# Peptides against a protein of PDB entry 3V4L, part 144

Target 1, 386 residues: chain A of PDB entry 3V4L
Amino acid sequence: GQPLAKDKVALLIGNMSYWEHPKLKAPLVDVYELTNLLRQLDFKVVSLLDLTEYEMCNAVDEFLLLLDKGVYGLLYYAGHGYENFGNSFMVPVDAPNPYRSENCLCVQNILKLMQEKETGLNVFLLDMCRKRNDYDDTIPILDALKVTANIVFGYATCQGAEAFEIQHSGLANGIFMKFLKDRLLEDKKITVLLDEVAEDMGKCHLTKGRQALEIRSSLSEKRALTDPVQGAPCSAEALVRNLQWAKAHELPESMCLKFQCGVHIQLGFAAEFSNVMIIYTSIVHKPPEIIMCDAYVTDFPLDLDIDPKHANKGTPEETGSYLVSKDLPKHCLYTRLSSLQKLKEHLIFTVCLSYQYSGLEDTVEEKQEVNVGKPLIAKLDMHRGL

## One batch from the design tools (peptide; made by RFdiffusion4, then SolubleMPNN)

Design b2_p17_4_s4 (from b2_p17_4, 7 letters changed)
Fold by OpenDDE base, seed 1:
Structure b2_p17_4_s4 (fold): chain B 386 residues (1-386), chain A 17 residues (1-17)
Amino acid sequence: as target 1 above (386 residues)
Amino acid sequence: PKPPLPDTLTGKILLPD
């Protein structure tokens, strides 16, 4: 019969904004496009950008809580990384220069923990370098892996080689995602799908002799990313998993704020990623005696590190939101909250209305505090380990 | 001048177009 997944869960991490390392660009587009494709495949997807070591550990722990017997687990990582002694290390954005294994997440440790969950399929898609780090002399003593015969690694590059992104002026995929996205929806065994991606990438003149996809698999069964999810959640654990995933994707409800001057503001929310939200404000009603009015958002929690210079923009693109701008309402002021994983408390902020009456030179301000609770990934309390 | 940080020998490389 066709294999069934008990559920399908994906964690996608894209690290770009490194503190002590070269900044990347492709992970933004790669994580976004892969999220949309995996959602079409009925995956529960958590998508995270720019994680610290601690935040990456917590994201992996939360991902492992979503895994159970017969669940398909997919981990995608795009960022800096290295490989020592056959162990793959994902580099967090706060990693020192030079970084070591103690500053990084070992993929084989994550695999061990996934095997303890008795998963139906373990897929790792590692869009990072696999070059040796000569500053890390640590030889990881890994415990013996179980023989689960359900593991697939898709490495964007060969052992000891580099992974590349193309320096475009605009938004572009990394080389691996560029070819992966075209085949990801195909009803094929995942190793066959990745082999076809390897053939397509092998035709790329830019990477010929520099980067090649490597597939490492113990997958003994015909399993595909297209495999249907088993019907309605039949266990308490499956219900908890569905609720936990839903919490990580719950947007605040859109609000209509009414000011004393009679101006009405629509406050709306959009998810770009599980840790990235766009706030937008629009004036939906203005008394005719008010000639000008603007609605600014301010007084964000300090944990979010919101620069006011990047808030309240006339376009989503001016906030750094290039991917969801088509799905946003027009003629708003936009603010991008890119670090929702840092939010310990409720998202409380101020909406400030600045307005002018006809025939008065002075601007008037009214303020309203807004509490939207914990949006998106902030509901998972990834900080509860402190 | 701070010595250039050694090129991150292990990071993703930007290819010029």
Scores: peptide ipSAE 0.194, ipTM 0.715, DockQ to the pose 0.359
Fold by OpenDDE base, seed 5:
Structure b2_p17_4_s4 (fold): chain B 386 residues (1-386), chain A 17 residues (1-17)
Amino acid sequence: as target 1 above (386 residues)
Amino acid sequence: PKPPLPDTLTGKILLPD
């Protein structure tokens, strides 16, 4: 019979806004497009951008809580990285220059923990460099991996080589994702699918002699990303996993705010990623006596590090939201919350209405506090260790 | 200021189009 997954869970990490290293561009698009494809494959997807070391550790820990016997686990990483002694290190955005193993996440340690969960399939898609880091002389003493015969690595590049992204004037995929996305939905054994992606990359003139896909697998069964999820969760653990994932993807409900002046504001929310939310406001009713009015969002929790200069924009693109802008309502003010993983408390903020009456020169302000609870990834309490 | 580390490309590289 076709193999069944008990469930399918993916963690996607895209690091691009490095503090001490060159900024990347492709991880934004790559994580977004891969999220949409994996959702079509019935994966529970957590998608995270620009994580610190601590935030990456917590994201991996929360991902491991979603894993259990027969669950398919997929880890995708796009960012800076290195490989020492066959160990792959993912570089967090706060990593020092130079970074070392103590500043980075070892993929083989994550694999060990996934093997302890008795997963049905472990897939690693690593869109990072695999050069040796000569500033890290640490030989990681990794515990011996179990012989689980359910492991697949897709490395975007060869051992000791670099991974590349194409510098377009607009949004572009990394080289690996450019070819992976065209085949990801195919009902093929995952190693066969990746071999076809390797052939497609090998035909590209940009990658020829610079970057080639490496497949490292110990996969004894015919498992595919298309393998159906086993029906309704019969176990308490499966119900808990489904509830935990659902909590991490719950948006606040859209609300209509009514001000004393008779102005009505629609407040809405959209997810770009599990840690990135767009807030949008629109004036849905204005009394005729009010000639001008604007609705601003302000007074965000300090943990979110919201610069007011980047809030309340006339377009999603002015907030840095280029991916979900087509699905957003038009004629709003938009604010992008890009660091929801930092939220310790409830998301409480102020909606400030500034307005002017006909025949009065002075602007009037009315304010309403809004509490939307913990949106998206903020429900996982990734900060419990601080 | 720490001297800029030499371009030991341990990071993902931007290719020009």
Scores: peptide ipSAE 0.089, ipTM 0.705, DockQ to the pose 0.399
Fold by OpenDDE base, seed 3:
Structure b2_p17_4_s4 (fold): chain B 386 residues (1-386), chain A 17 residues (1-17)
Amino acid sequence: as target 1 above (386 residues)
Amino acid sequence: PKPPLPDTLTGKILLPD
């Protein structure tokens, strides 16, 4: 019969906004497109951008809580990385220059922990460089991996080689995701699917002799990403997993705010990623005596590092939101909350209504505080260890 | 002084079009 997954869970990390390293662009698009494809494959997807070391550790720990016996686990990483002694290190955005293994997440350590969960399939898609880091002389003493015969690595590049993205003026995929996305929905054994992606990437003139996909697998069974999830969650653990995933994806409800001047504002929310939310405001009612009226969001929690220069924009694109802009209402003011993983408390902010009456030169302001609870990934309490 | 090692981009490299 066709193999069944007990469940399917994916953690996707895209690091691009490095502090001490060159900024990347492709991880934004790559994580977004892969999220949408894996959702069509009935994966529970957590998608995270621009994580620190601590935030990456917590994201992995929360991912491991979603894993159990016979669950398919997929980890995708796009960012800076290196490989020492056959161990792959994912580089957090706060990593120093030079970074070492102590500043980075070892993929083989994550694999060990996934094997302890008795997972049905472990897939790693590593869209990072695999050059040796000569500043890290640490020989990692990794515990021996179990012989589970259910491991697949898709490396975007060969051992000791670099991974590339194309320098477009606009949004573009990395080289690996460009070819992976065209095949990901195919009902094929995951190693066969990745081999076809390797052949397609091998036809690319830009990467010929520079980047090639490496597949490393112990997968003894015919397992595919298309494998159906086994029925309704029958176990307490499956219910907990479903609830935990649902919490990480729960948006605040849209609100209608009423001001004393008689202006009504619609406040809405959209998810770009598990840690990235767009807030939008629209004027739904305005008294005729009010000639000008704008509704700004302000006074965000300091932990969110919201730059006011990028808040309250007339387009989603001016906030840095290029991916979900088509699905957003038009004629709003838009604010992109990146870094929801930093939110320790409820998201409390102020809606400031600035308006002018006909025949008065002075602008009037009214303010209303809004509490929307913990949105998206902030519900996982990734900070419980601080 | 040895020239600074070119930043060994252990990360993704941007390819020109």
Scores: peptide ipSAE 0.065, ipTM 0.691, DockQ to the pose 0.338; fails the geometry check
Fold by OpenDDE base, seed 4:
Structure b2_p17_4_s4 (fold): chain B 386 residues (1-386), chain A 17 residues (1-17)
Amino acid sequence: as target 1 above (386 residues)
Amino acid sequence: PKPPLPDTLTGKILLPD
C-alpha cells in the first residue's frame, strides 16, 4: 500500500540578521514559500526567522515535542553554516566571530533525537555552506545513530563547498529553493524529487562548477512529502500535538476599539511567520466634526526590541513585510513584530488615537491599552529555561 | 576602525546578479 504518515511536522528556520556576520536576504523568501508549499502538503509548519542560539535550541525542542512514532519530520534551515568531520552546524544570529560548535546547532544531534521519537521519515533540507571551519578544531563525539532507514538529507551544496545567495534588488529565492519549490508538490519518492531538483540546479549557469545539490539518504521505503496523513488523531499524543501546533498558530482576534470622541478603530493581526506578526489599524468610523485622525500603536514590551521609527507605517513594505502585503487590508497603519519568540508575558500595547476637531488648532489624544495575550509562537513559552 | 572581519568565514557567499 502507499505509505501513510501518522502526521507531518516541519520546522523551518531562516537566519538572516546576523550580529557579527554578513546579512542574508534569501532565507526570508525561502522560508515563506516553503511554508506555503508544505501547508499544501498537509504539514504542520512552524516557521521562524532570526533565532539566537537559545531560541534555536528551544525551537528544536518544541519541534521534537511535535514528533512521535510514524510522524514525518522535516527540518529546513537557511542561513550561515559549516560542516566539520561530516557534522553540519547551523549558525544562530547571535553567534560570535569566529563561531565554534559550542555556539551552533549540530544537525546530527537533532537527527539522533528525531530517531528516539521513532519518526516515519526524517528530512533535512540544509541551505547553508558546508565548508570546514578552521577556527573550530573540536570533534563532536556523537552517539551512534540508530539504523532507521528513513533519513534524507538534501544539502544545497557539496561537502567542503560554499552555498551562494544571488544579490537581487528585489525579493528572490536562494538557489536551492528556486528549484526545490517547482517540484516540491510532486508525488514522488523524496530522494527522486531531490535528484530531479539536482538536475535542474545543474543546468543553472550561476551555480555551474560552484554549487551542486548533494543527496545523502538511507530510505528503504517509497516515502513522499505527498504521503497522506493517517486519519483522525486516535491517540492522546496526536491530540496534544495538534493542540500544541494550533496554539503556535493562533492569531489574536480582530478588535473594534471605541474612543470617547466617537471614533471607531479596527485593530487587526496577520501572521507572516510563526514568530512574525503584523498589527494593522484602520479608522472605521469618524464623526464629521473630527477633520484629522490617526491611530498609532505604541508602548510595546521592551523584549520585542521594536524601533518606533519602523512602527505605524503607511504600507506593510515600509515595515519590512514584503510577502503578506497582498493579503493585508489597504489604507491602514502597519507595525511588524519580528521577534515574538522573545515575548515572556502577554502582548500588551497602547492604541493612541490622535485627532483634530474642526475649528480647534490643538491635537487631542485618547489612549486605550490592549492585551492580546500570547500570539503565535509566544504561546509555546520558548523562554522557560531563562 | 575595527579591522574588517576576515571574509574567510564559512557563511553563504553573496553573488552579484
Scores: peptide ipSAE 0.188, ipTM 0.709, DockQ to the pose 0.345

Design b2_p17_5_s1 (from b2_p17_5, 6 letters changed)
Fold by OpenDDE base, seed 2:
Structure b2_p17_5_s1 (fold): chain B 386 residues (1-386), chain A 17 residues (1-17)
Amino acid sequence: as target 1 above (386 residues)
Amino acid sequence: SQTVIQLDEKTKLVSFN
């Protein structure tokens, strides 16, 4: 019979805004495109941008809570990375220069923890460089992995080689994601699918002699990303997993704020990623006596490190949100919250209305405080222990 | 050091290194 997944869970991490290393661009688009494709494949997707070491560890821990016997686990990483002695290290955004293994997450350690969950399939998609780190002479003593015939690695490049992004007109895509996205929905054994992606990359003149996909697999069964999820969650564990994922993806409800002057504002929320939310405000009713009226958001929690100069933009694109802009209402002011994993408390902020009456020169201000609780990934308390 | 390969006036490859 066709193999069934007990469930399907993916963790996608894209690191771009490094503190001590060159900034990347491709992980933004690549994590977003992969998220949308994996959702079409009925994966529960956690998508995270720009994580510190501590935040990456917590993201992996929360991902492992979603794993169980017969669950398909997929880890995607795009960012800086290296390979020492066949061990892959993902570099957090706060990693020092030079970074060492003690500042990085070892993928083989994550694999060990996934094997303890008795997963049905373990897929690693690593869009990072595989050069040796000459500043790290640490030989990782890894515990012996269990012999499981269910592991697939898709490396964006060969051992000792670089992975690349294509930058064109300010946009960027990883070379690996450029080819992977065209085949990801195919009903094929995952190793066959990745082999076809490797052939497509090999035919491209851009990648020839620069980057080649490497597949490492122990997968003995015909398992595909298209494999159906086993029917209604009959187990308590499946219910807990569904609730845990839903908790991490719950948006605040849209609100209608009414001001004393009779102006009504719609306050809306959109998820770009599990840790990135767009707030948008629009004036839905204005008395005719009010000639000018502006609604802006302010007084955000300090943990979010929101620069007021980047808040209340006339377009989503001016906030750095190029991907969700088509699904957002027009004629709003937009604010992007890009670090929801740092939120220790409830998201409380102020909506300020500035307006002018016909025949009065003075501007009037009204303010309302809004509490939207813990949005999206902030409900998981990924900062626990800081 | 990050490898940068200019392909044309508008297109470049940038390594994740």
Scores: peptide ipSAE 0.486, ipTM 0.937, DockQ to the pose 0.870
Fold by OpenDDE base, seed 5:
Structure b2_p17_5_s1 (fold): chain B 386 residues (1-386), chain A 17 residues (1-17)
Amino acid sequence: as target 1 above (386 residues)
Amino acid sequence: SQTVIQLDEKTKLVSFN
């Protein structure tokens, strides 16, 4: 019979806004495109941008809680990285320069923990460099991996080589994702799918002799990303997993705020990623005696590190949101919350209405506090223990 | 150091290094 997945879970991490390292661009688009494709494949996808070491560890721990016997686990990483002695290290955004293994996440350690969950399939897609880090002389003593025969690595490049993004006219895509996305939905054994991606990448004149896809697998069964999920969750563990995933993806409901002056504001929310939300405000009713009115969001929790200069923009693109702008309502003010993983408390903020009456010179302000609880990934309390 | 390869006036390769 066709293999069945008990469930399918993916963690996608895109690190681009490094503190002490060159900034990247491709991880933004590549994580977003891969998220949409994996959702079409019935994956439960957690998508995270710009994680610190601590936040990456917690994201992996939460991902491991979603794994169980016969579950398909997929980890995608796009960012800076290195390979020492066949061990792959993902570099967090807060990593020092130079970084060492103690500042980074070892992929083989994550694999060990996934094997303990008795997963049906473990897929690693690593869009990072595989050069040796000469500043890290640590020989990691890894415990022996179990022989599970269900492991697939897709490396964007070969050992000792660089992975690249293509930057063209302000847009950027990883070379690996450029070819992977065209085949990801194919009903093929995952190793066959990746071999076809390797052939397509090998035809690219831009990367010839610079970057080549490497496939490392021990996959003994014909498993595909298209394999159907086993029907309704019958186990208590499957119900808990579904509830945990649902918590991490629950958006606040749209609100209609009514001010004393008779102005009505619609407040809406959109997810760009599991840790990135856009707030948008629109004036839906204005009394005729009010000549001008603007609705601003302000007084955000300090944990979110929101610069007011980047809030309340006339377009999603001015907030740095290029991907979801087509699905957003037009003629709003937009604010992008890019670090929801840092939120320790409920998301409480102020909606400030500034307006003028016909024939009055002075601006009037009305304020309403809004509590939307913990949106998206903030429900997981990734900071529990600080 | 990050490798940057200019391909044309508008297109470059940038490494993840």
Scores: peptide ipSAE 0.493, ipTM 0.939, DockQ to the pose 0.879
Fold by OpenDDE base, seed 4:
Formats: C-alpha cells, structure tokens, sequence
Structure b2_p17_5_s1 (fold): chain B 386 residues (1-386), chain A 17 residues (1-17)
C-alpha cells in the first residue's frame, strides 16, 4: 500500500540578520515560500527567522517534542554554515567572528535525537555553505547513528563549496529553493524528487560550475512528502502534538477599541512567520467633529527590541513586510514584531489615539493599554528553556 | 569572506559564506 505518515512536522529556520557576519536576504523569502508549500502537503510547520544560539536550541527541542513513532520530520535551514569532517553546522545570528562548533548547531546531533523518536522519515534541507571552517579544529565525536534507513539530506551545494542567493532589484532567493519549489509538491520518492531538482539546477547557466545539489540518503522505503497523514489522531501523543502546534500558531483575536471622544479603532493581527507578527490599526468610526485622527501603537515590551522608526507605517512594506502585504487590510497603520521568541511575558502595549477637533488647533491624545497574551511562538516560552 | 558575483547591473550572486 502507499506509505502513511503518522503525522508530518517541519521546522524551518532562516537566519539573515547576523551580528558579526554578512547579512543575507534570501532566507526571508525562501522560508516563507517553503512554509506555504509544506502546508499544502499537510505539514505542521514552525517557521522562525533570525534566531540566536539559545533560541535555535529551543526551537529544535520544541520540534523534537512534535516528533513521535512514524512521524515525518523535516528540518530546513537557510543561513551561514559550514561542514567539518562530514558534520554540518548551522550558524546562529549571534555567533562570534570567527564562529566555532560550540557556537553552532550540529545537524547530525539533531538527527540522532530524531532517531530516538522512531520517526518514519527524517529530511534535512540545508541551504548553507559547506566550506571547511579553518578556525574550528574540533573533531566532533558523534555517537553511532541507529540503522533506521529513513534519512535524506538535500544539501544546496557540494562538500567544500558555497551556496548562493540570487539578488535582483532588492529581492533575493536561494538557488536551491528556486528549483526545489517547482518540484516539492510532486508525488515522488523524496530522493527521486531531489535528484530531479539537482538536474534542474545543473541546467541553469548561473549555477553551472558554482553550485550543485548533493543528495545523501539511507532510505529503504518509497517515502514521499506527499504521503498522506493517518486519519484522526487516535493517540494521546498525537492530540498533544496537534495542541502544541496549534498553541504556537494562535493569533490574538481582532479587537474593537472605543475611545471617550467616540472614535472606534479596529486592532488586527497577522502572522508572517511563527515569530513574526504584523499589528495593524484602522479607524472604523469617527465623529464628524474630529477632522484628523490616527491610532498609534507604542510602549512595547523592551525584550522585543522594537524601533519606533519602523512602527506605525502607512504600508506593510515600510515595516519590512513584503510577503503578507497582499493579505492585509488597506488604509491602516502597520507595525512589525519580528522577535516574538524573546517575549517573556504577555504582549502588553499602548494604543494612542491622536486627534484634532474642527476649529481647535491643539492635538488631543487618548491612550488605552492592550493585553493580547502570548501570540504565536511566544506561547512556547522559548526564552525559559525547554 | 562572502563571495559576490555581479551577473548584470541589477543581478548578483551572493554566497552564504
């Protein structure tokens, strides 16, 4: 019969805004596009941008809690990385320069932990460089992997080579994701699908002699990303997994705020990623005596590192939100919260209504505090450790 | 060091290195 997945879970990490390393651009679009494709494949997807070492460790541990016997696990990473002695290291945004293995996440260690969960399939998609790091002389002593015959690695490049992004007119895509996205929905054994992606990359004049996909696999069964999930969650573990994923993706409900002057504001929320949320405000009712009226959000928790210069913009794009702008209401003020994993407490902020009456020169302000609880990934309390 | 390859006036390849 067709193989069945007990469930399908993916963790996607895109690191771009490095502190001590060159900034990347492609991981933003590539994580977003891959998230949408994997959701069409009935994956439970956690998508995270710009993680520190500690936040990456916690994200991996939360991902491992979603894994169980016969579950398909997929890890995607886009960012800086290296390969020493056949071990792949993902570089966090806070990694020092030079980075070492002690500052990075070893993919083979994650694989070991996935094998302990008795997963049905383990897929790693690594969109990073595979050059040796000469500043890291550590030889990792890895424990012997179990013979599970359910492992697939898709490396964006060959061993000792660079992976690239294509930057055009301010946008960027990883070369690997550019070709992977065109085939990802195909009902094929995952190794066959990746081999076809490798052929497509090999035909591209931009990548010829610069970047080539490498596939490493031990896959004894015909497993595909299209394999159906087993029906209704029959186990307590499957219910817990579904609840944990749902908890990490719960948006605050839209609110209607009423001010003393008679102005009504709609406050809305949209998810860009599991750790990135857009807040938007709109004036839904205004008395005719009020000639000008704006609703600003302010007084965010300091842990979120919100720059007021990027808050309360007239377009989503002015906040740095280019991907979800089509799905957002128009004629709002927009604020992008890009670090929800840092939120220790409830998201409390102030809505400030600034307005002017007809025939008065002075601007009047009314303020209302809003508590929206812990949005999205902030419900997992990643900052406390697992 | 990051490798940058200019392809045309508007398009470049940038490594993840």
Amino acid sequence: as target 1 above (386 residues)
Amino acid sequence: SQTVIQLDEKTKLVSFN
Scores: peptide ipSAE 0.482, ipTM 0.938, DockQ to the pose 0.877
Fold by OpenDDE base, seed 1:
Structure b2_p17_5_s1 (fold): chain B 386 residues (1-386), chain A 17 residues (1-17)
Amino acid sequence: as target 1 above (386 residues)
Amino acid sequence: SQTVIQLDEKTKLVSFN
């Protein structure tokens, strides 16, 4: 019969906004595109951008809680990275320059922990450089991996080589993701799928002699990303996994705010990533005596580091949201809350209505405080590991 | 150090280094 997955879970991390390293662009688009594809494959996907070391550790820990016997686990990483002595290191956004293994997440350590969960399949898709870090001579003492015969690595590049993004007209994609996305939905053994991706990359004149996909596999069974999830969750662990994933993707309900002047505002929420939310406001009713009115969001929790200069934009694109703009209502003011993983408290903010009456020169303001609880990834309390 | 390869006026490859 066709192999069954007990469940399918993916963690996607895209690091681009490095503090001490060159900024990347492709991880934004690549994590988003891969999220949409994996969702079509019935994966439970957690998608996270711009994680610190601590936040990456917590994201991995939360991902490991979603893994269990026969579950398919997929880890995707796009960002800076290196490989020393066959160990792959993912570089957090807060990593110092130069970074060392102590500042980075070792993929082989994550693999060890995934093997302890008795997973049905472990897939690593590493869109990072594999050059040696000459500033780190640490040889990780890794415990012997279990012989699980269910491991697949897709490296965007060869050992000792660079992985690249292609930047064109302000947009960027990772070269690996560019080819992976075209085949990811194919009903093929994952190693066969990746081999076809490698052939497609090998035909690309841009990457010839610069980047080539490497597949490392111990996968003894015919397992595909298309393998169906077994029916209704029958275990307590499966219910917990479903609830945990659902919590990480629960948006606040849309609200209709009524102001004393008779203006009604629709407040809405959209997820761009598990840690990135768009807030949008629209005027749904305006008394005729009010000639102009705008609904601003302000007074966000300091932990979110929201620059007011990037809030309350007339387009999603002006907030830096290029991906979900087509799915958003038009004619709103938009605010992009990145870094929801930093939220320790409830998301409380102010909706400020600024308006003008016909025949009055003075602008009037009314304010309402809004509490939307913990949105998206903030429900997982990723900070509680201290 | 990040490798940057200019392909044309509008297109470049940028490494993840």
Scores: peptide ipSAE 0.475, ipTM 0.937, DockQ to the pose 0.892

